# Ledger of designs, part 55: peptides against a protein of PDB entry 1MQS

Target 1, 223 residues: chain A of PDB entry 1MQS
Amino acid sequence: ILKMLFLNKDLNNNDNITTITDDIFNQQEIIWKVLILDIKSTATISSVLRVNDLLKAGITVHSLIKQDRSPLPDVPAIYFVSPTKENIDIIVNDLKSDKYSEFYINFTSSLPRNLLEDLAQQVSITGKSDKIKQVYDQYLDFIVTEPELFSLEISNAYLTLNDPKTTEEEITGLCANIADGLFNTVLTINSIPIIRAAKGGPAEIIAEKLGTKLRDFVINTNS

## One batch from the design tools (peptide; made by RFdiffusion4, then SolubleMPNN)

Design b2_p15_2_s4 (from b2_p15_2, 9 letters changed)
Fold by OpenDDE base, seed 1:
Structure b2_p15_2_s4 (fold): chain B 223 residues (1-223), chain A 15 residues (1-15)
Amino acid sequence: as target 1 above (223 residues)
Amino acid sequence: SYDDILNKYKNLFSL
């Protein structure tokens, strides 16, 4: 998160959030930025950072992507939003209207290829591709509630997984979504966990899916 | 790799 707020510059990861923000605040001229969020990313940011941390990171204003936002054509913008067609269309509209000076786009999870192609196509049509400075997948689709506890904020997950009327396809789909969220969490923590799951249920399915994703990631990163 | 994916993103907007 802090890396994103500092335009994805390499930060020394070994320092406490407070130390990093204080050091950057004291050493460099603050580049003021706008932070554009959605409902999901707002929850994520709020669980990890305080308002003062955002200020120290040079965030002047934060707003929801769907809100009517005043143009700040001389101010760079950081988008931290879900990878959806709706959000992409809004970003492109903001680009067309010269809403901000520069666009640093960070998606909360992996951007599907079709949406990436759509974004690229729309941006190319605007003739303003030079204003797009970054596009990243941040893998930050979770909420930190306690130092050793987090939530994916999937509504009714327990009920859905334990309802005998739920179809196998629905269970499989939900398990995949949970595994994706857990995978993103693991990547964010940058530590491979020992996975423990109850046997004979959805938890085992999730654990297997997560294990596969982690193995594939390790193979692809070392290749 | 993750970096390869990011590079692909960058390349799409460098056109």
Scores: peptide ipSAE 0.005, ipTM 0.356, DockQ to the pose 0.087
Fold by OpenDDE base, seed 5:
Structure b2_p15_2_s4 (fold): chain B 223 residues (1-223), chain A 15 residues (1-15)
Amino acid sequence: as target 1 above (223 residues)
Amino acid sequence: SYDDILNKYKNLFSL
């Protein structure tokens, strides 16, 4: 399982999007790639990148993971998708069918252990594990609206959290989703936040969940 | 920061 986890190469951190795309484009050999997205990651990518930026990055084609995609067996694929059983099954099916030459799998958020095990098991059965070049959690499960602003794009979150008719289960579930999104944001920014929340409401629940996730992450990364 | 997000995208597309 651990052999399937390959971290992305560290590139120079201080470059703006234009510099990034220019650097990638100025690389002596543009390797054309397919970018495979889901609905959520499409929104994320679209919030920060233009079609021209994708082209400069060597993305010749981008498509939705659930769409019927033509095989490009000589072209490497970048998956940037949610860590779901459905997406894993599709990726494995694409692997089985030799749909692409290489598979660079990037999940938008943390891949649960059970899904990692499922992915590993399914890939092992295919005998094509060598085509999996990377599996990485990018922690980009949010939309960048403006510089220094982002949205989790959770529909009616404020209304749901403040509606007296909302059940405790619904609140807890929503708070978990918000905490996940915030966690991903924090990891993307690579800074440890000071969490402040009002007591006695959903904000406290979110803060506690986020705090737990951050602590767990720090423990796991330091081990 | 926006730059940190961009760096993640760099890593995503850097092959």
Scores: peptide ipSAE 0.023, ipTM 0.574, DockQ to the pose 0.043; fails the geometry check
Fold by OpenDDE base, seed 2:
Structure b2_p15_2_s4 (fold): chain B 223 residues (1-223), chain A 15 residues (1-15)
Amino acid sequence: as target 1 above (223 residues)
Amino acid sequence: SYDDILNKYKNLFSL
């Protein structure tokens, strides 16, 4: 998150948030930015950062992507939003309208190829691709609640997984979504986990899916 | 690397 707020510059991972913000604030010229969020990313940010941390990161204003926002054509914007067609269209519209000087686009999770291609196509048509400075998948589709505890905030996940009326297809789909969230968490932590799950239920399915994703990732990154 | 991904995206946007 802090890396994103500092335009994805390299940060030392071992420092606490306060130390990082203080060190950066004291050593670098503050680039004032607008932060554009959605409901989900707002929860994520709020779980990790305080308002003062945002200010130290040069975030002067934060707004919801769906809210009416005043043009700030001389101010760079950081988008931290869900990878949806709707959000892409809004970003492109903001680009078309010259709402900000520069666009740093960060998706909360992996952007599907079709949406990436759509974004690229729309941006190309605008002739303003030079304003798009960054596009990242941040893999921050989780909320930090307590030390060593986080939540994916998937609505009714427990109910769905434990309802005897839930179909196998629904369970499999939900388990895949959970595994994706966990995978993103692992990537964010940058540590290979030991996976422990109860046997004979959804937890095992999730663990298997997560294990596969991690293995595939390791293979692809070493190639 | 993130840089490789970014470059890929930049190339994609240049089309």
Scores: peptide ipSAE 0.008, ipTM 0.422, DockQ to the pose 0.084
Fold by OpenDDE base, seed 3:
Structure b2_p15_2_s4 (fold): chain B 223 residues (1-223), chain A 15 residues (1-15)
Amino acid sequence: as target 1 above (223 residues)
Amino acid sequence: SYDDILNKYKNLFSL
């Protein structure tokens, strides 16, 4: 299922990272979080962000996933790690131990189906699936924050979008269906979200379609 | 691209 982040904040693509972090810091109550990285993601973050940028983003502590980490049961955790069996097992162990209050999982690259199934299975066994608020990879940009977690109940959406045998027409059709579902949800909540999506994937297609629908709706309701 | 990475981080920090 492609989940899109509905953000109440417009991010100007022309703004530098510092300006964006300053805006976040000034406009919203800072929720302090722990950032869990691996070697690869550490290199990526270090190349783009300054230490002050992390602080302004509400990152109090950052640690490597393989390091011994102290429990912070009242603090939400953001994972930004490689999609590996080892990292999945560590995340599940952290979940089992109630190491953090909430888990926001972001994989640095595409999560293979077998690993997604493994993660889902292990999480289901723990009985603590409610603590996992988000799972993201480069193809599935979604924030699951309660109470805004909803399912469009589209069967095999993930498989369809990640199968190399899927045609462009099938992808476009599925993206349209997802956009329709999201549009209906927006109408139900009576709030126009700011739409954010990962670039270069199906999420961008969905965002564009949804944006068009919302613009058309606003025009039609104001006329 | 730099923009892609920036967008990913924006999404991470918009929590």
Scores: peptide ipSAE 0.016, ipTM 0.555, DockQ to the pose 0.034

Design b2_p15_3_s1 (from b2_p15_3, 8 letters changed)
Fold by OpenDDE base, seed 4:
Structure b2_p15_3_s1 (fold): chain B 223 residues (1-223), chain A 15 residues (1-15)
Amino acid sequence: as target 1 above (223 residues)
Amino acid sequence: KNIYLPDGVVKKLEL
């Protein structure tokens, strides 16, 4: 997250948030930026950073992507939002309207190819691709509430998985979402996990899905 | 992994 706030510059990972922000604050000119969030990413940011941390990172203002936002044509914007068609369309509209000086786009999770292509196509049509400085998949589809504790913030996951009235399709869908979140977590931690799951339930489904994702990733990254 | 978009836009997949 901090890396994103500093426009994905390399940061010393050995330092705590305070040390990093202080060092940067002291050593470099603060570039003031706007942070554009959605509901999900707001929760993520809020779980990790305080308002003061945002300020130290040069975030002068933050807003929701769906909110009507005033143009700040001289201010660079960091988008940290879910990889959805809706968000892409809004970003492109913001680009068209010259809402900000520069666009640093960070998706909370992997942007599907179809959406990437859509983004690329729409941006190309605008003729303003030069304003888009970065497009990143941050793989932050989780909330870190405490050290060594994280949540995917999937509403009513336990209830849904344990409700006898829940359909198989709903379970499968939820398991896929959980697996996606775990996958992103694993990537963020940069460690291949040993997956342990109880057999015969949703945990197994999740484990299988996660395993597949990890295998596919390893294959694709080694190629 | 870097993916190049039209007109030089770069997508970076970072761990």
Scores: peptide ipSAE 0.007, ipTM 0.378, DockQ to the pose 0.085
Fold by OpenDDE base, seed 1:
Structure b2_p15_3_s1 (fold): chain B 223 residues (1-223), chain A 15 residues (1-15)
Amino acid sequence: as target 1 above (223 residues)
Amino acid sequence: KNIYLPDGVVKKLEL
């Protein structure tokens, strides 16, 4: 939860909430954000954080997703909501109306493929995909740190893929996970990528998997 | 937009 509130930056999770928020508050310039919740996620947040904790995390305003909200076009927004068609439609509408400057989307549970495709399609129509900086769920985890660089932040991915003790099954599984993450990233960015991968290694496997996923998606979306 | 997967010499794949 705290990681989400700090735009999914790495935090020392060994510290208690108060220590983390105090340290960040004292050491860094606060980035003020809007937190958008639903009824379910409100209960979740309230069970873990106090109002003062939200303030220390830079949450200046929090609101329910279904409430009428004033535009804050210069303020980034964090969504922490259920993965529903209704919520996706609202997020897209907020995007379309330039409700906020940036969108950090966190779903409270896994986002089904059909809803991901719907989100991607609607975002593509708006032409405002650049404003979506993050999308997270239980399985989707990527960060756009700058226009030309992003990370899936999979721990020890390089080591795992290059360790001779790693089994072929483990490599294949990890490559599939990476390809899924990249696929979701591409959909969020709403652009057809040029895929570049080194030959003769896991990168090539990932690239092939990603290419297949993208082709399948294009065919299915255009049909 | 480019998706770069660094692992040595680069191969280009396009849709």
Scores: peptide ipSAE 0.006, ipTM 0.336, DockQ to the pose 0.039
Fold by OpenDDE base, seed 2:
Order: C-alpha cells, then sequence, then structure tokens
Structure b2_p15_3_s1 (fold): chain B 223 residues (1-223), chain A 15 residues (1-15)
C-alpha cells in the first residue's frame, strides 16, 4: 500500500509504516495526489494505514470511485480499486474528461486478461494513453486485523459454507474466491506457506485450490 | 513481468 501511495517506488520495508512515512516526508518533496477507492479497498487501507499516514503520503483527497468527483486536472490520481469492468469504465471516463493530470491505476487483485485488453482498447480510443503512467495488480484483496490474523472480508462466507441449501457449485465458487484471496496474500507476504486445513470440508477444497495456484505460479515464473 | 499494451501502457506484476 505504501508503495502504491508513493507511485510504486521502491521503499525500504524493514521499518514500520510511521518510520517510512516520516523518512519520506522529511527527505522528499511531497507530491499531492488524489486517491480513488472503492468500498473494498477502503476497508483494506483502513486496516493498514491511519488517516495521518495518507496525509504523509501526499494524499490530498480520497474519494470513492462511484462518487461524483470534481476535476483536478493538475493533480495526479492514484486508483486503488477492484478489477472490475465497471471500475475500468469509470477510469476511462475520467481519462476522457481529463479529470486528473496522471493516472496511476492499482487493482486490489489480479486484473483478468480480458479486462486488461478492454482497458487497453478503451484507452487507445481516447488518444490519452500517455496519461496512464502505471497499471499494477497490488494483490491486497485482504484486510489485516491483527498480527497473524487476516480476513478476506467475504460476506456471509461462513453462512454460505454451512447452509445445507448451498449448492456444490456455489461452494466451489466461494472456495475459489477464498483461494484467490489467500493466493494474493501469499504473494504479498512473499513467502511460500505451509498449508494446513481440516479434512473433509471446504477448508480442504480451498487448500487444494491454493496449492494448485501456487504450483502454477511457480512454474510460470520459472519458465 | 512487465506487460506492454499496444498503446504503450505497462502493467507491472509485483510479487
Amino acid sequence: as target 1 above (223 residues)
Amino acid sequence: KNIYLPDGVVKKLEL
């Protein structure tokens, strides 16, 4: 998150957030930026950062992507939003309207290829591709609540998994979503986990899916 | 990996 707020520059992650922000604040000229969020990313940021941290990172204003936002054509914008077509369309519209000077787009999780192609196509039509400075997958589709505990904040996950009326397809879909979130967490932590799950339930399904994703990733990155 | 789009947009996947 801090990297994102500093336009994905390399930061020394060995220090706590406060130390990092203080050091940067003292050493560098503050570039004021607009931070565009959605509901999900707002929760993510709130779990990790304090309000003062945003200010120290040069965030002048933060708003929801679906809210009416005033144009700030001389101010760079950081988008940190879910990888959805809706959000892409809004970003493109903001680009068309010259709402900001520069666009730093960060998705909370991996942007599917089809959506990336859609983004590229729409941007190309605008003729303003030069304003898009970055497109990142942040892999932050989780909330850190406390040390060694995090949440994916999937609504009604427990209820869905324990409801006898839930279909196998629904369970499989939910397990896939959970596995995706865990995968993103693993990538963020940059450590290969030992996966432990209870046998005979959804946890096992999730573990298998996560294992597959990790294996596929390792194979694809080493090739 | 950096992915270059036809319009010059770069997607960066960071681990």
Scores: peptide ipSAE 0.007, ipTM 0.398, DockQ to the pose 0.073
Fold by OpenDDE base, seed 5:
Structure b2_p15_3_s1 (fold): chain B 223 residues (1-223), chain A 15 residues (1-15)
Amino acid sequence: as target 1 above (223 residues)
Amino acid sequence: KNIYLPDGVVKKLEL
């Protein structure tokens, strides 16, 4: 998250948030920028950072992506939003309208290929691709609730998974979504977990899916 | 891994 707020510059990750922000604030010229969030990413940011941290990172204003925002054509913008078609369309519209000087796009989770292609296509049509400085998948699709506890904030997940009326397809779909969230969490933590799950239920399905994703990722990154 | 698109570069978080 801090890396994102500093336009994905290399930061010395060995320090705590406060030390990093203080050091950067004191040593580097602050680039003032706008932070654009969605509801989900707002919760994520709020769980990890304080308002003062944002300020120290040079965030002068933060707004929701779906809200009407005033143009700041001389100010760079950081987007930290869910990888959805809707958000992509809004970003492209903001680009078209020259709402900001530069666009640093960070998706909270992995951007599907189809959406990536859509983004690229739309940006190309605008003729303003030069304003898109960065596009990142941040893999931060989780909420930090406690030092050793996090939530994916999936609405009614427990109910859905335990309702006898829920179809197998719905369960499988939800399990896939949960596994994706967990995968993103693992990537953010930068540690390969030992997965433990109860057998015979959704947890096992999730564990298997997550395991597959992790294995595939490790293979693909080492390759 | 950097994914190069015709109009830009997409970077993924490195583990």
Scores: peptide ipSAE 0.007, ipTM 0.372, DockQ to the pose 0.085

Design b2_p15_3_s2 (from b2_p15_3, 9 letters changed)
Fold by OpenDDE base, seed 5:
Structure b2_p15_3_s2 (fold): chain B 223 residues (1-223), chain A 15 residues (1-15)
Amino acid sequence: as target 1 above (223 residues)
Amino acid sequence: KNIYLPDGTVQPLSL
């Protein structure tokens, strides 16, 4: 929860909540944020954090997602809400209305594939995808930080990779395409990234393919 | 925008 409140930056996990908040408060400029909750997440946060802890984390105001909220177009917002169609629609509406400067979305549990696709589609239609900085759930950590955030514009990649009917050949082909896209992006940025990928899935395949491409490129260009 | 998954995998999010 604290990690979420600090925009999912690496925090020293070994410190008590008070020590973490005090250290951040004293050492770093506090980024003031709005926290949007639902009934379920309110109960969760209230069980772990005090109101004063939220303030120390830079939360200026907190509100329920279903409540009427005043626009704060210059203030970043953290959503911590259940992965429901209703909440997604509200977030998209908030995006359309430019209610906040930036959107950091954290779902309280796993986001189903159909809802992720719905969110992506709706955000794409708004033309304001650049304001979505992060999307997290129990299993997914999506950091979209511009200018270091880019899309490969591969339609339905998540759906294809998670469909049990998808063949191994199709998965391998898609992973290769993704790796090629990432490679081209790296070359465009002219910086070699540190590659991080989840183990045991298509992400690992992509990471391996990308790593190989980068290594081969570096060797061939230095030679 | 590139989506970095917690498991370290990068998925293109067409967002």
Scores: peptide ipSAE 0.006, ipTM 0.376, DockQ to the pose 0.083; fails the geometry check
Fold by OpenDDE base, seed 3:
Structure b2_p15_3_s2 (fold): chain B 223 residues (1-223), chain A 15 residues (1-15)
Amino acid sequence: as target 1 above (223 residues)
Amino acid sequence: KNIYLPDGTVQPLSL
């Protein structure tokens, strides 16, 4: 929870909440932000943190997601809410209305694949995906940093790669296609990235394929 | 949609 309030920065787990908040408050520039909760997450936060802890974490205002909230277009927002269609729709509406400057989304439990696709689709339609800085749940953690974020327009890529019914051949083919797209992007921007990927999944396959393509290209160009 | 992050991380996620 504290990690979330500090925008998912690494914190030392062995210290008391008060010590952590005091140290951060004294050593780092405080970023004031809004915390948006639902009924379930309110209970969770209240059981662990005091109002003073929230203040020390830079939370200037906290509100329920279903309540009418005043626009704060210059203030970043942290959402800590249940992964429901209703909450996703509200977040997207807040995005459309420029309710806040930045959106840090933390789901209280795993986000189902269908809801992830729905969120992605709706955000894409708004044209304001650059305001989404983080999305976290039990299984997903990623940071969106515009303008250096690149997205390949491959329909249902996440679903295909994570569906147990998908064949290894289909996965390999899709990973190759993704790697090709990334390779072309690297060539276009004329910058060689540091490739990192989660182990044991499709990301590792993609990273390996991309690495091979880049190495082959460099060898062939220098030769 | 699959994403490429500024730090070089590749994720098979839809955004």
Scores: peptide ipSAE 0.007, ipTM 0.403, DockQ to the pose 0.080; fails the geometry check
Fold by OpenDDE base, seed 2:
Structure b2_p15_3_s2 (fold): chain B 223 residues (1-223), chain A 15 residues (1-15)
Amino acid sequence: as target 1 above (223 residues)
Amino acid sequence: KNIYLPDGTVQPLSL
């Protein structure tokens, strides 16, 4: 939760909440943010954090997602809400209306693939995907910075990568397939991308594999 | 361009 409030930056996990908030407050510029919750996430946050903790984390205002909220176009927003179609639609509407400057979306539980695809599709239509900086759930983290969305149409990739029963070998294999798809996309566009991936998960594996493929291709082409 | 990975992850592709 604290990681989320600090825009999913790496925090020293060995410290208590008070020490973490104090250290960050003293060492870093506070980024003031709006926190959007639902009933379930409100209960979760209230059980772990005090009001003062939210303030120290830079939360200026917190509100329920279903409540009428005033636009704060110069303020970044953190969503911590249930992965539902309704909440996704509200987030997209907030995006369309330029309600906030940036959107950091955190789902309280695993986001089903169909809902992720729905979110991606709706965001792509708005042309404002650059405002969505993060999407997180229990197993997924990624950054959306470009309006153009490509799907590799690999069936159940999200479910496979996020299923705790999936073996390391299966993950590695799937990541290789994803990297191959991305590589083919890059070749089609005929431009070398800057690869950005979250560390410590499948995204890093994919990034490494893709990077290797691109490097090998460049070397072989210049050769 | 954003690349949607089969796992649902979106990676920005700056081409």
Scores: peptide ipSAE 0.007, ipTM 0.376, DockQ to the pose 0.050; fails the geometry check
Fold by OpenDDE base, seed 4:
Formats: structure tokens, C-alpha cells, sequence
Structure b2_p15_3_s2 (fold): chain B 223 residues (1-223), chain A 15 residues (1-15)
């Protein structure tokens, strides 16, 4: 729970809650966050943490997901809620409304694949997937399990993208090709992905292009 | 089928 409150940074587990919170409070700049809970997770948190602990963890406000919450567009949000369609819809609505600056989603239990796909689909349509910084499930090891690794078999893609002599046009073109390939793959798999890419590089460009393609496709298919 | 989140670190939820 504390790890979640600190945006899933590694914490020394040998320390008690007070020591951890005190150390972080004293040594690091506190990032103020809002914590969104449901009834079940409220009980869980209340059993482990005190209000003062939340404050020390940088939680400025905590609210129930079903409550009418004021927008805090400059404040990151931590969701710790049950993996339900209802909660997903609310999160997506919050995303659409730019209710918070960033979204750190933590489900209290395993998120079924169908719900994950639903979340991904809805997020993709919003075009605001970049605001979703984390999605955690106690059992979702989104470790790219090797089994779902596929290659577009684009020759020399790595070399081209990392060669300082490569022009921006070439990079853009290659990124577009990669995005097209990924898009086709997505269509083949018949599932809408959540796109993750490293910032500041070609991967981000590809992700953006792919996102756009997916959004356009979904919009056009539903029309 | 891996769903990748944009910009998101996907880590196991550690309470």
C-alpha cells in the first residue's frame, strides 16, 4: 500500500510505516496526490494507514470513486479500486474530463482480460492515454511476457533509428511503417491495446501514430 | 495478448 502511495517506487520494506513516511517526508519533495477509493479499498486502507500516514505520503485528498469530485487538473491521482466495469467507466470519464493531471490506477484484485481490454479501448478513444501513467493489478505483471513478443521483421530498424545520420524524414517514415504494421497486427488480434512507449524517442512517435490510427479506426467503425 | 499502457510502468501492485 505504501508503495502504491509513492507511485510504486521501491521502498525499503524493513522499515515500519512511520519510518518510511518520515524518511520520505524529510528527504524528498512530496508529490501531492489525490487518492480515489471505493468502499472495499477504503476499508483496506483504513486498516493499515492513518490519516496522518496518508498526509505524509502526499495524499492531500481522498475520495470515493462514486462521489462527485472536483477537478484537480494539476494534481496526479491514485486510484485504488475494485476491478469492475463501473469503476473503469468512471476512471475513463475522469480521464475524458481531465479531472486530474495523471492517473495511477491500482486495482484491488486481478483485472480480468475483458475488463482490461475494455479499459484499453475506452482510453484509446479518448486520445489521452498519455495521462495514464500506471495500471497495476496485484497479479498483473505486465512484464512483457516473452510469449507475446512479436517482430514486424523490419530490417535494420534498430540501426536506422539509432544512426545519427538518419534524417528526420527517414525516421518519421520508418515510424509510420512500424505503426502501420502494429496497427495491422492489432486488427488481426482483434483487440485494442494499451500502448506503452519510452519517451523522447522513436517509440513515442510510433505510439502516437498507432494511437491515432486506432482512434480513427474505432471512430470509423462505430459510425 | 499483452496490453501495453502508454507511458505507464506496469508493475505488480505491491501493497
Amino acid sequence: as target 1 above (223 residues)
Amino acid sequence: KNIYLPDGTVQPLSL
Scores: peptide ipSAE 0.006, ipTM 0.396, DockQ to the pose 0.114; fails the geometry check

